# Peptides against a protein of PDB entry 6B4E, part 140

Target 1, 295 residues: chain A of PDB entry 6B4E
Amino acid sequence: TNFDKISKMFWHYKDKIAQIKQDIVLPIKKADVNVRNLLSRHKRKINPKFGQLTNSNQQLFKIQNELTQLINDTKGDSLAYHWILNFIAKAVVHQAETEVRVKPESALPLGKLTLYLLVQFPELQELFMARLVKKCPFVIGFTCEIDTEKGRQNMGWKRNNENKWEDNTSYDERMGGILSLFAIITRLQLPQEFITTTSHPFPIALSWHILARICNTPLNLITNTHFVILGSWWDAAAVQFLQAYGNQASKLLILIGEELTSRMAEKKYVGAARLRILLEAWQNNNMESFPEMSP

## One batch from the design tools (peptide; made by RFdiffusion4, then SolubleMPNN)

Design b2_p23_3_s2 (from b2_p23_3, 13 letters changed)
Fold by OpenDDE base, seed 5:
Structure b2_p23_3_s2 (fold): chain B 295 residues (1-295), chain A 23 residues (1-23)
Amino acid sequence: as target 1 above (295 residues)
Amino acid sequence: SAEEEEEEKKIQELIEKLEKEIS
């Protein structure tokens, strides 16, 4: 694992967030009033749709079509188009922080929708990844110390209005929710209409990178959160990961489930205990995945 | 394919490295 490369990638996306604010978000405030009104209306129509997702593919397809139309309405103005995509990127991540956090299986319909949009609108890819890395740097296997204010900020910790850090449980759950979404996206197949014409924008190899990079992270930087997000990843993608990489996947699952947890046993992390339970379930031929969506 | 074989080799090398580092 080349940590310098990972760090450069992390800061690239942090810079991208600043660039988005400067080149997309702020300029739209000075745009024509008709454009601003259009975007406001579109925002109000788009935002509820993420919460309307269910375990139904029929509902998913309906929402996909509706969002596609709404986004296409903005293509005549490049700034408006990028603004609406950035809004969608933020909204999807927010949905992961709120809904997926409390209902992990909701990552499946959200992930399917997101993957569709990422392929249909390629400009969304960079915007979405930048938002993911800002909110949850675990998605690229980045870790830094959290004993400093800057370190905590870099790792996506939030402060409330009183400048108090969020509690550990809240942070863990948010990170788990975001990571669940990303894990799902990496293990999903492209929609049928794109399989022969487009490469997967965030393929299963990115899941490999997450696991491998965490395994190579200095032990003094490993926290309960690392095990929590590994557990979230496991629920979301372990079955498909095994299908993709076979014996090599098995070895890596053993590394995180057995070896990494054993090495950190003295810390008595609750997340690590859960990961061991998942490992044991797998060893007993009882590895579970999220239920498939209904027609 | 040759490309698939090379990727498999890289994965194996990574696993071996990881095993050593966490042991």
Scores: peptide ipSAE 0.036, ipTM 0.657, DockQ to the pose 0.047
Fold by OpenDDE base, seed 4:
Structure b2_p23_3_s2 (fold): chain B 295 residues (1-295), chain A 23 residues (1-23)
Amino acid sequence: as target 1 above (295 residues)
Amino acid sequence: SAEEEEEEKKIQELIEKLEKEIS
């Protein structure tokens, strides 16, 4: 694992967030009143769509079509178009932080919707990744120390209105929710209409990178959160990961489930204990995946 | 395919490296 490369990638996306603010978010505030009104209306229509997702493919397709129309309505103005995509990127990640956090299986319909949008609107890809990396650096296998304020900020820790850090459980759950969404996206097949014309923007190889990079992370930087997000990833993508990489996937799952947990046993991390349970379930031929969506 | 073989080789190399680092 080349950690310098990972760090460079991390800061690339941090810079992208700053660029988005300067080039998209701030300029729209000075845009024509008609543009601002359009975006306000679209924002109000788009935002509830993510909460309307169910385990129904029929409902998914309906929402996909509705969002596609709403986004296409903004294409006449490049700034408006990029603004609405950035809004969607933020909304999707927010949904992962709130709903997927408490109901991990909801990552599947959300992931399908997101993947569709990422392919349909390629400009969303960079906006979405920037938001993901900012909120959950684990998606690219980035880890830094959290003993400093800057370190915690880099790892996506939030402070409340009283400038107090969020509790560990809240952070773990948020990271798990975001990682679940990303894991799902990496293991999903492209919609049928795109398979022959487009490459997968965030393929299963990115899941490999997450696991491998975490395994290579210095042990002094490994926290309970690492095991929590590995567990979240496992629930979301382990079955498909095994299908993709076979024996090599098995070795990597053993590395995270057995070896990494064993090396950190003295810490008695709750997340590590759960990951051990997942490993044992797999060893007993009881690896589970999220239920498939209904027609 | 040649591309698939190269990918498999890279995966194997990564696994070997990981095994050494975690052992």
Scores: peptide ipSAE 0.039, ipTM 0.666, DockQ to the pose 0.083
Fold by OpenDDE base, seed 3:
Structure b2_p23_3_s2 (fold): chain B 295 residues (1-295), chain A 23 residues (1-23)
Amino acid sequence: as target 1 above (295 residues)
Amino acid sequence: SAEEEEEEKKIQELIEKLEKEIS
């Protein structure tokens, strides 16, 4: 694991967030009133769509079509187009922080929708990844110390209006929700209409990188959150990961489930205990995946 | 301990090897 490369990647996306603010968000505030009104209307129509997802593929396809139309309506103005995509990126991540956090299996329909949009609108990819890395650096296997305010900010910790950090449970759950979504995206197949024409923007190899990079992270930087997000990843993608990489996947799952948890046993992390349970379930041929969506 | 360091090194080597195999 090249940690210098990971760090450069992390800061690349942090810079991208700043760029998005300067080049997309702020300019729209000064744009023509008609453009601003259009985007406001579209925002109001788009935002509820993510909450309307169910375990139904039919409902998914309906929402995909509706969003596609709404996004296409903005293509005549490049700034408007990028603004709406950035809004979507933020909305998707927000949905992961809220709904997926409490109902991990909801990551499946959300992930399918997101993957469709990422392929249909390639400009969404960098916007989405930048938002993911900002909110949950674990998606690229980045970890830094959280003993400083800057370190906590870099790792996606939030402060409330009183400048108080969120509690550990809230942070863990948010990170788990976001990572569940990303994990799902990495293990999904492209929609049939894109399989022959495009490559997967966030393939299963990115899941490998997450696990490997966490395993190589200095132990003094490993926290309960690492185990929580590994558990979230496990629920979301372990079955498909094993299918993709076979014995090599098994070795990596054992490394995170057994070796990493054992090394941190003295900390008595709740997340680590759960991960061990998942490992044991797998060893007993009881590995579970999220239920498939209905037609 | 020296044993712990060796174990960590082995794990890192394994991960690096695995990364090369899937890339």
Scores: peptide ipSAE 0.091, ipTM 0.720, DockQ to the pose 0.877
Fold by OpenDDE base, seed 1:
Formats: sequence, C-alpha cells, structure tokens
Structure b2_p23_3_s2 (fold): chain B 295 residues (1-295), chain A 23 residues (1-23)
Amino acid sequence: as target 1 above (295 residues)
Amino acid sequence: SAEEEEEEKKIQELIEKLEKEIS
C-alpha cells in the first residue's frame, strides 16, 4: 500500500470541496433571480425523494425518473446543473449519515439510486466522491492521527457550536452509515441500460482497496471506528466480494476478521468483537447479505 | 482470460504482502 498516494488522493478531494464551494456554491448566490428560484424549487422537490426510498424497485424507478427530469431541467445553465448535482451529492451522503446509520439495509435502495445517477450524470462522480472522502476518509482507506483538532477534522469528526466533539458512538455510527452506502455502490451491478455502454464508476475493486489499506494501516492508528466500518462493509458487501474475488477475497476477510482483530485484542474494541462474530458466522456458513429489493 | 489471470496474480501478490506485513 502506497500511503503517500492515498494521502495525495485525500487532499485532492479536500481541495475539490474547497473548489466546489468557490466555483459552484458561492457563485449561485449571485446568479440571476430566475436561476436561483429554479434551484430553490428543485431543491425542495429533490430533497425529500431520498427519504421516500423503500425496498421496492418500482418505487426506486419512479424516484429515478423524477430526479432525472428535475436534473435535466437545469442543464440549460451549466452552473445550475453543477449546483444541483452537488446538492444531490450532499443529500445522498446526509441520508447515509442519518437513515443508513440506523437502518443499514436502507443502503441498498439508496445505493442503487445513487449508482444510477452517477452513471446518468457523470459530472456527479467527482462531486460525490469528494463529499464522501470529506465525510468519511475510510472510503479510500485514508487514516490519520486524531489526537489533534485538525486530525479529527480530517477524519470527519464533527463539532457542535460549542466546539464540543461528537461522541465516539455517534462518530462510529455515522462512519458506518457512509461506508455502508459506498460498499453497496461498489458491489452493485450497473443497470441493464448502461452495462454495455458504461464502465462502473466505483467498482468492487474499491472495496478491495479499502480492506487492504486498512490492513496495512499502522496499528497505532487503528481505532474502534476502523472495526466498525469494516463490520458495516461486511454486512453490505462481503457476500458479493467473495463472489468477485473468490479465494483471494476469503484470505482478505480472514486477515481483517481474524488477524487484525487478534492484533488489536488488548484494546477490547467493541467493533472488533462484532467483526469477529461476523467472521465466525461466515466460518459456520451463515454469512448474510441484505435482502434483495422487491419488484 | 489473460486479463483475469493478470488480475489474479496481482491480487495474490497483494495478499502475500499483506500477510507478511500484518503477521
């Protein structure tokens, strides 16, 4: 694992976030009143749709079509188009932080919707990835020290208005939610209409990178959160990961589930204990996946 | 396929490296 490369990637996306603010978000505030009104209306229509997802493909397709129309309405103005995509990127990640956090299986419909949008609107890809990395650097296997304020900020920790950090449980759950979404996206197949014309924007190989990079992370940087997000990933993608890489996947799952947890046993991390349980379940031929969506 | 074989080799190399690094 080349950690220098990962660090460069991390900072690339951090810079991208700053660029988005400067080049997309702020300029819209000075845009024509008609454009601002359009975007305000569209924002209000788009925002609730992510919460309207169910475990129904029919509902998914409905929402896909509705969002597609709303996004297409903005294409006449490049700035407006990019603004609405950035809004969507933020909204999707927010949904992961809130809904997926408490109901991990909701990552499946959200992931399907997101993947569709990422393919339908390629400009969303960079915006979405930047937001993911900002909120949850684990998606690219980035880890830094969290003994400083800047370190915590880089790792996606939030502070309230009183500069108090969020509690560990809240952070762990948010990271788990975001990682669940990303894991789902990586293991989903492209919709049938795109499979012959487009490459997967975030393929299963990115899951491999997450696991491998975490395994190679210096042990002094490994926290309970690492195990929590690995557990979240496991629930979301382990079955499909095994299908994709076979024996090599098995070895890597053993590395994270047995070897990494054993090395950190003295810390008595709750997340590690859960991951070990997942490993044991798999060894007993009881690996579970999220239920498939209904028609 | 040749591409699949190459990918498998890369994965194997990575696993071996990981095993050495974390063992």
Scores: peptide ipSAE 0.034, ipTM 0.657, DockQ to the pose 0.083

Design b2_p23_3_s3 (from b2_p23_3, 15 letters changed)
Fold by OpenDDE base, seed 3:
Structure b2_p23_3_s3 (fold): chain B 295 residues (1-295), chain A 23 residues (1-23)
Amino acid sequence: as target 1 above (295 residues)
Amino acid sequence: SEEEKKKEEEIKKKIEELEKEIS
């Protein structure tokens, strides 16, 4: 069944995370001191770059070039190269959990940077996707129950140092931030230098999958978070989604915005209310997208 | 409930129809 496929995909990436730890992260700790020193220096240089992003294409291109150079410096050692890419994957997702969470429009420059890196360094793709699925299974439309500890863990819930689950608002916002980034990536065009030579690694079809799979999710598993991330997706990609699939996109947006929200009305989810507002704005010819970046 | 199951099936059917059209 379709759900079996999604589950297999989910567990594939869970296994990938374990593999990354075993084959990349742990071995580096025992690597040559020169390699470890190189990676430490590069980590320190790379980390602040994501926070330096602005709504400026000029600044974006500068950072792209700087990161490209830093990554290329590691290619002489395969393990080091994969380690730095894994570090970047983690850093990008972390940026989504922090910056995009509070400033959704920041997903645009971050998404552009990420897409560039994904194409420039193809080995980043699996590393990044694995991290995304671990942190936010919604990116592949996976949902499970959260009534168990394992279920919550699978859905990316965090516990604090007191072994207490994070509050619902924090979880919702983090998921929204991550999903915003992924949504942006799916709707971005490839950089001009790659458009004729490379296929998009995470195309707009993946947005279709997210929406469709959420709609097909058993209603008893639908939570406020589902509506929150749908709203985040909407802000990030609805305009471009409509451009891509036309009438079929419209029907699917109505399904999530009208039918799904109506079916869950008794729950009075705040996320659902917001999604209704977005639907109504669209119906009134007032669908908004993130502002384009400045030169 | 049976009603909920029916609603779920209806949504599933609609999505399947949409997917056929975009494929």
Scores: peptide ipSAE 0.135, ipTM 0.776, DockQ to the pose 0.764
Fold by OpenDDE base, seed 4:
Parts: structure tokens; C-alpha cells; sequence
Structure b2_p23_3_s3 (fold): chain B 295 residues (1-295), chain A 23 residues (1-23)
């Protein structure tokens, strides 16, 4: 694992966030009143769509079409278009932080919707990835120390209005929710209409990177959160990961489930205990995935 | 396919590297 490369990637996306603010978010505040009104109306229509997702593919397709129309309405103004995509990127990640964290299986419809949008609107890809890395650096396998304020900030820790860090449980759940969404996206097939014309923007190989990079992370930087997000990833993508990489996937799953947990046994991390349970379930031929969506 | 075999070999090497680093 090349940690220098990972670090460079991390800071690339941090810089991208700053760029988005400078080039998209701030300029739109100075746009004419008509553009601002348009975007205000659109964001009000778009925002509830993510919460309207169900386990129904029919409902998914309906929402896909509605969002597509709403986004297309902004294409006449490049700044407006990029602003609405950035809004969507933020909204999707927010949905992962709030809904997926409490209902992991909701990552599936959200992931399908997101993947569709990422392919339909390629400019969303960098905006979305930047937001993901900002909120959950684990999506690229980045880890740093959290014994400093800057380290915690880099790892996506939040402070409340009283400048108090969020609880460990809250952080773990948020990271798990975001990682679940990303894991789902990596293991989904492209929609039929795109398979022959477009490459997958975030393929299953990115799941490989997550696992491998975490396995190679210095043990002194490994926390309960690492095991929590590995568990979230496992629920979201382990079955499909095994299908994709076969025996090599099995070895890597054993590495995270057995070897990594064993090395950290003295810490008695709750997340590690859960991951061992998942490993044991797999060994007993009882690996489960999220239920498929209805037609 | 040859491309699939190449990918498998790359994955194998990655796993071997992981095993060495974790061992």
C-alpha cells in the first residue's frame, strides 16, 4: 500500500471542497435573482426525493426520472448546473449519515439512485467523491491520528455548538452509514442503458482498496471505527466482493475478519467483535446480503 | 481471458503483499 499516494488523494479532495466553495457555492450567491429563485425551487423539490426511496424499483425509476428532469432544467446555466449537482452530492451523503446509519439496507436504493445520477451526470462524480472523502476518509482508505484537533477534523469528526466532539457512537454510526453507501455503489452493476457505453465510475476495485489499505494501516492508528466501517462494508458488499474476486477476496476477508481482529484483540473493540461474528457466519455458510429490491 | 488472468495475478500479488505486511 502506497500511503503517500493515498495522502495525496485525500488532500486532492480536500482542495476540491475548497474549490467548490470558491467556484460554485459563493458565486451563486451573487447570481441574478431568477437563477437563485430557480435553484431555491429545485432544491426544495430535490431534497425530499431521497427520503421517498423504498425497496421498490418502480419507485426508484420514478425518482430517477424526476431528478433527471430537475437537473436538466439547470443545464442552460453552467454555474446553476454545477450548484445543483453539488447540492445533490451533499444531500446524498447527508442521507447516508442520517438514514443509512440507522437502516443500513436503505443504502441499496440510495446507492442505485446515486450510481444512476453519477453516470447520467458525470460532473457529479468529482463533487460526490470530494464530499465523501471530506465526511468519511475511510472511503479511500485514508487514516490519520485522531489525538490532535486537526487529525480529528481530517477524519471527519464533528464538533457541536459548544465545541465538544461528537460521541464515539455517533461518529461510528455516521462513518458506517457513509461507508455502507459507498460500498453499495462499488458493487452495483451499471444500469442496463449504460453498460455498453460507460465504465463504472466507482467499481468494485475501490472496495478492494478500502480493505487492503485498512489492513496495511499502522496498528497504532486502528480504532473501533475501522472495524465498524469494515462491518458496514461487509453487510453491504461482501457477497458481491466474493463473487468478483473469488479466492483472493476470501483471503482478504479472512485477513480483516480474523487476522486484523486478532491483532487488536487486546483493545476489545465492539466493532471487532461484530466483525468476528460476521466472519463466523460466513464460515458457517450463512453470509447474508441486503434483500433485493422489488420490481 | 488474458486480461482476467492478469487481473487475478495482480490481485494475488496484492494479497501476498498484504499477508507479508500483516504477518
Amino acid sequence: as target 1 above (295 residues)
Amino acid sequence: SEEEKKKEEEIKKKIEELEKEIS
Scores: peptide ipSAE 0.042, ipTM 0.664, DockQ to the pose 0.082; fails the geometry check
Fold by OpenDDE base, seed 5:
Structure b2_p23_3_s3 (fold): chain B 295 residues (1-295), chain A 23 residues (1-23)
Amino acid sequence: as target 1 above (295 residues)
Amino acid sequence: SEEEKKKEEEIKKKIEELEKEIS
């Protein structure tokens, strides 16, 4: 694991967020009134769509088509197009922070929708990844100290209006929700219409990187959150991960479930205890996955 | 601690071995 490379990647996306604000978000505020009105209408139509997802493929396809039309309506203006994609990126991550946080299995329909949009609109990929890294650096296996204000900010900690940090439980749950979404995306197959024409934008190899990079993280930087997100990842992708990498996947799952938890046993992390339960379930041939979506 | 360093090195070695087998 090259941590210098990971750090460079992290800061690249931090810079990208700043660039998005300067080059996309702020300029739209000064754009033609007709463009602003168009985007306002589209925003209002798009925002509810993510909450309308169910465990139904039929509903998913309906929403995919509706969003595709709405996004295509903006392609005539490059700035408007990028603005709407950035809005979608933010909305998807927000859905992960709220809905997936409390209902992890909702990551499946959300992930399918997101993957479709990422392939259909390639410009969404960098916007989405930048937002993911900003909110949950764990998606690229980045970890830093959280003993400083800047460190906490870098790791996606939020402050309320009173400048108070969010509680540990809230942070853990948000990180788990976001990582669940990303994990799902990495393990999903491309829609049939794209399999032969496009490579997967965020393939299962990125799940490998998450696990490996966390395992290689200095032990003094490992927190309960690391185990929480590993558990979230496990529920979302462990079955498909084993299918993809076979024996090597098995070894890595044992490494995170047994070895990493054992090394941190003195901390008595609740997340670590849950991860051990998941490991034991797997060892007893009872590994669970999210249910498949209905037709 | 020296013990933590040893544990970290052991994990790194295991990961490196796994990565070599995948690539």
Scores: peptide ipSAE 0.136, ipTM 0.779, DockQ to the pose 0.790
Fold by OpenDDE base, seed 1:
Structure b2_p23_3_s3 (fold): chain B 295 residues (1-295), chain A 23 residues (1-23)
Amino acid sequence: as target 1 above (295 residues)
Amino acid sequence: SEEEKKKEEEIKKKIEELEKEIS
């Protein structure tokens, strides 16, 4: 694990967020009134779509088609198109922070929708990854100290209007929700219409990177959150990860579930305890995955 | 601590070995 490379990647996406603001978000405020009205209407139509997801493939396909049409309506104006994609990127991550946080299995339909959009609209990929890294640096295995204000900000901690940090539980749950979504995306197969023509934009190898990078993170930087997001990842992707990498996956799961938790045992992290339970369940041939979606 | 450093190096080595086998 090259942490300098990871840091460079982290700051690349932080810069991308700033660029998006300057090149996409701010310019739209000065755009033609017709364009602004179009985007306002589309935003209102798009927003509820994510909440309409169920564990139904039929419903998923309906929403995919509706969103595709709405996005295509903006392609006549490049700025409008990119603005809508950026909006979608933000909305998807927000859905992970709110809904997936409380119902992790909802990551599956959300992940399928997101993966479809990422392939259908390739320009969404950089916008989405930038938003993910900003909100949850764990998606690329980035960790920094959180004993400073800047460190907490970099790790995606939120403050309220009174400059009070969110509580640890809220942060852990939000990170878990976002990581669950990303984990799901990495382990999903491409839709049939794309599987033979397009490479997966965020393949299962990215899950490998997350686990490996966390294992290699200096122990003094490991927090309860690390174990929480590992547990979230486990629920979302461990079964498929084992299928993808076999014995090597098993070894890595043992490293995070046994070795890493053992090394941090003195901290008595609740997240670590849960991860050990997941490991034990696996050892007892009781590893579970999210239920498949209905037709 | 020196003990923590040793533990970190052990994990790093294991990960590197696994990565070589996957690549």
Scores: peptide ipSAE 0.143, ipTM 0.780, DockQ to the pose 0.808; fails the geometry check

Design b2_p23_4_s1 (from b2_p23_4, 11 letters changed)
Fold by OpenDDE base, seed 4:
Structure b2_p23_4_s1 (fold): chain B 295 residues (1-295), chain A 23 residues (1-23)
Amino acid sequence: as target 1 above (295 residues)
Amino acid sequence: DNVYDPSLDEFDKKIEAEVPTIE
């Protein structure tokens, strides 16, 4: 694994976040009142849609259509359009940090919705990926030390208003939620209407990269969080990953579930223990996946 | 895939070369 190149990718998206703020967010604050009012109304209509998702495809399609209309209404103004997409990118990641965090299976409807939007509105892809990398660098297999303030910030750690870092459990759960969403997106098939015209923007190969890059990460940088997000990924995508890559997938699952956990056994990470349980369940032909959505 | 470039990582290239194409 070329971690220098991964680092360059990481900083590319960090720069993209800064660019988004400068070229999209701040300019809208100075836009005419009509544009600001339009976006405010749309924001209020869009935001609750993510929480309205259920394990129902019918409900999903309804929300897809509603969001499509709302986004299309902004296309007459390029800045407004990009602002809405950036808002959606932020909202989706936020939903992963909150709802998926506590209910991992909710990643499935959220992932389906997100994938649809990513394909329907290609400009969302860069905005969404930038937000993902900023919040959860694990999505591209980036890891750095967290012994410094800057290191923690780079790895997506949050501080409260009192400048206190979030606790380890909160960080682990947030990262797990975000990674669950990304994992789901990578293993989903494109909607039927796009299969022949568009390539998958975040294909299953990106899941492979996550696992491989974590396995190649220096052991001194491996934390409980790495195992937590691997467990989250496992729940979200392991079944489909095996279906996609067969024996090669099996080797990589054994690598993360057995070898990586064994190498870090002295740390007694709770996340590693859970990953071991998942491995054992698989070995006993008891691998579970998220429930499929109803019609 | 508009995000990932296999040329960025030789290891990833190796992985890609060893991984079956998904239909």
Scores: peptide ipSAE 0.033, ipTM 0.648, DockQ to the pose 0.073
Fold by OpenDDE base, seed 2:
Structure b2_p23_4_s1 (fold): chain B 295 residues (1-295), chain A 23 residues (1-23)
Amino acid sequence: as target 1 above (295 residues)
Amino acid sequence: DNVYDPSLDEFDKKIEAEVPTIE
């Protein structure tokens, strides 16, 4: 693992966030009132759509169509188009932080919707990835120390109005929610209409990178959160990961489930204990995946 | 705690280097 490269990637997306603010968000505030009103209306229509997702493909397709129309309405103005995509990127990640956090299986419909949008609107890809990396650097296997304020900020820790850091459980759950979404996206097949025309924007190989990079992370930087997000990933993608890579996948699952947890056994991380349980379930031929969506 | 095991490190590097192609 080339951690310098990963760091460079991390900071690239940090810079992208700053660029988005300067080139998309702020300019819209100065745009004519008609554009601002249009975007305000669209924002209000778009935002609730993510919460309207269910475990129904029919509902998913409905929402896909509705969002597609709403986004297409903005294509005549490049700035407006990018603004609405950035809003969607933020909204999707926010949904992961809130809903997926408490209901991991909701990552499946959200992931399907997101993947559809990422393919349908390629400009969303950089916006979405930048937001993901900012909020959850684990998605690219980035880890730094959290002994400093800057380190915690880089790893996506939040402070409240009193400048108090969020509690460990809250952070772990948020990271798990975001990672669940990303994991789902990586393991989903492209919709049939796109299979022959485009490549997967965030393929299953990115899951491989996450796992491998975490395994190669210096042990002194490994925290409970790492195991929590690995567990979240496992629930979201382990079955499909095994299907994709076979024996090679098995080796990596054993590496995170057995070797990494063993190396950190002295820390008695709750997340590590859960990962062990997942490993044992797999060894007993009881690996579970999220239920498929209904028609 | 940073426990260094060269054998495991080599294995980890090998895993990352051997990313298979999905057929």
Scores: peptide ipSAE 0.035, ipTM 0.663, DockQ to the pose 0.175
Fold by OpenDDE base, seed 1:
Structure b2_p23_4_s1 (fold): chain B 295 residues (1-295), chain A 23 residues (1-23)
Amino acid sequence: as target 1 above (295 residues)
Amino acid sequence: DNVYDPSLDEFDKKIEAEVPTIE
């Protein structure tokens, strides 16, 4: 693992977030009133759509079409188009932080919707990835120390208005939710209409990178959160990961489930205990995946 | 850490290099 490269990627996306604010978000505030009104209306229509997802593919397709139309309505103005995509990127991640956090299986319909949008609107890809990395650096296998305020901020910790850090449980759950979404996206197949024309923007190999990079992370930087997000990933993608990489996948799952947890046993991390349970379930031929969506 | 085995490092470092092609 080349951690220098990972760090460069991390900071690239941090810079991208700043650039988005300067070049997309702030300029819209000074845009023509008609554009602002359009975006305001569209924002109000778009935002509820993510919460309307169910385990129904029919509902998914409906929402996909509705969002596609709404996004297309903005293409006449490049700035408006990018603004609405950035809004969507933020909304999707927010949904992961809130809904997926408490209901991990909801990552599946959300992931399918997101993947569709990522392919349908390629400009969303960088916006979405930047938001993901900002909120959950684990998606690219980035880890830094959290013994400083800057370190915590870099790792996506939030502070309230009183400058109090969020509690560990809240942070762990948010990271788990976001990682679940990303994991799902990496293991999903492209929609049928895109399979022959487009490559997967965030393929299963990115899951490999997450696991490998965490395994190679200095042990002094490994926290309970690492195990929590690994568990979230496991629930979301382990079955498909094994299908994709076979024996090589098995080796990596053993590394995170057995070796990494063993190395950190003295810490008695709750997340590590859960990951061991997942490993044991797999060893007993009881690995589970999220249920498939209904027609 | 008495649980840590340095001999595993060589294997761990090779993980990314061993990414297979999806069949």
Scores: peptide ipSAE 0.034, ipTM 0.645, DockQ to the pose 0.131
Fold by OpenDDE base, seed 5:
Structure b2_p23_4_s1 (fold): chain B 295 residues (1-295), chain A 23 residues (1-23)
Amino acid sequence: as target 1 above (295 residues)
Amino acid sequence: DNVYDPSLDEFDKKIEAEVPTIE
């Protein structure tokens, strides 16, 4: 693993976030009043849609159509279009931080919706990835020290209004939620209308990179969070990952479930214990996946 | 730039070589 390249990619997306603020968010505040009003109305209509998702494909398709129409209404103005996509990117990640965090299986409908939008509106891809990396660098296998304020900020730690860091459990759960969403996206098939004409924007290979890069991370940088997000990934994508890569997948699952947990045993990480349980379940032919959505 | 760095390091190349291609 070339961690220098990963670092460069991380900082690329950090720069992208800054660029988005300067080139999209701030300019809209000075845009024509009609444009601002349009976007305000659309924002209010779009935001609730993510919370309206259920384990129903029918409901999913309804929401997909509604969002598609709302986004298409902005295409006449490039700035407005990019603004609404950036808003959607932020909203999706926020949903992962809140709902998926407490109900991991909700990542499936959210992931399906997100994947559809990513393919339908390709400009969303960079905006979404930048937001993901900012909030959860684990999605690209990036890790840095968290002994400094800057390090914590880089790894997506939040401070409240009193400048106090969030607690470890909150951070772990948020990271797990975001990673669950990303994992789901990587293992989903493209919608039927795109499967033969479009390449998957975030394919299953990206899950491979996450696991491999974490395995190669210096042990002194490995924290409980790493094991938590690996467990989240496992629940979200392990079954499909095995289907995709077969024996090679098995080797990597053993590396994270057995080897990495063993090397860090002295730390007694709760996340590592959970991952060990998942490994044992798999060894006993009891690997579980999220339930499929209803028709 | 692409969403992900198109340049593969040696480790990634090894992984790609060892992992079957998904159709």
Scores: peptide ipSAE 0.029, ipTM 0.617, DockQ to the pose 0.071; fails the geometry check

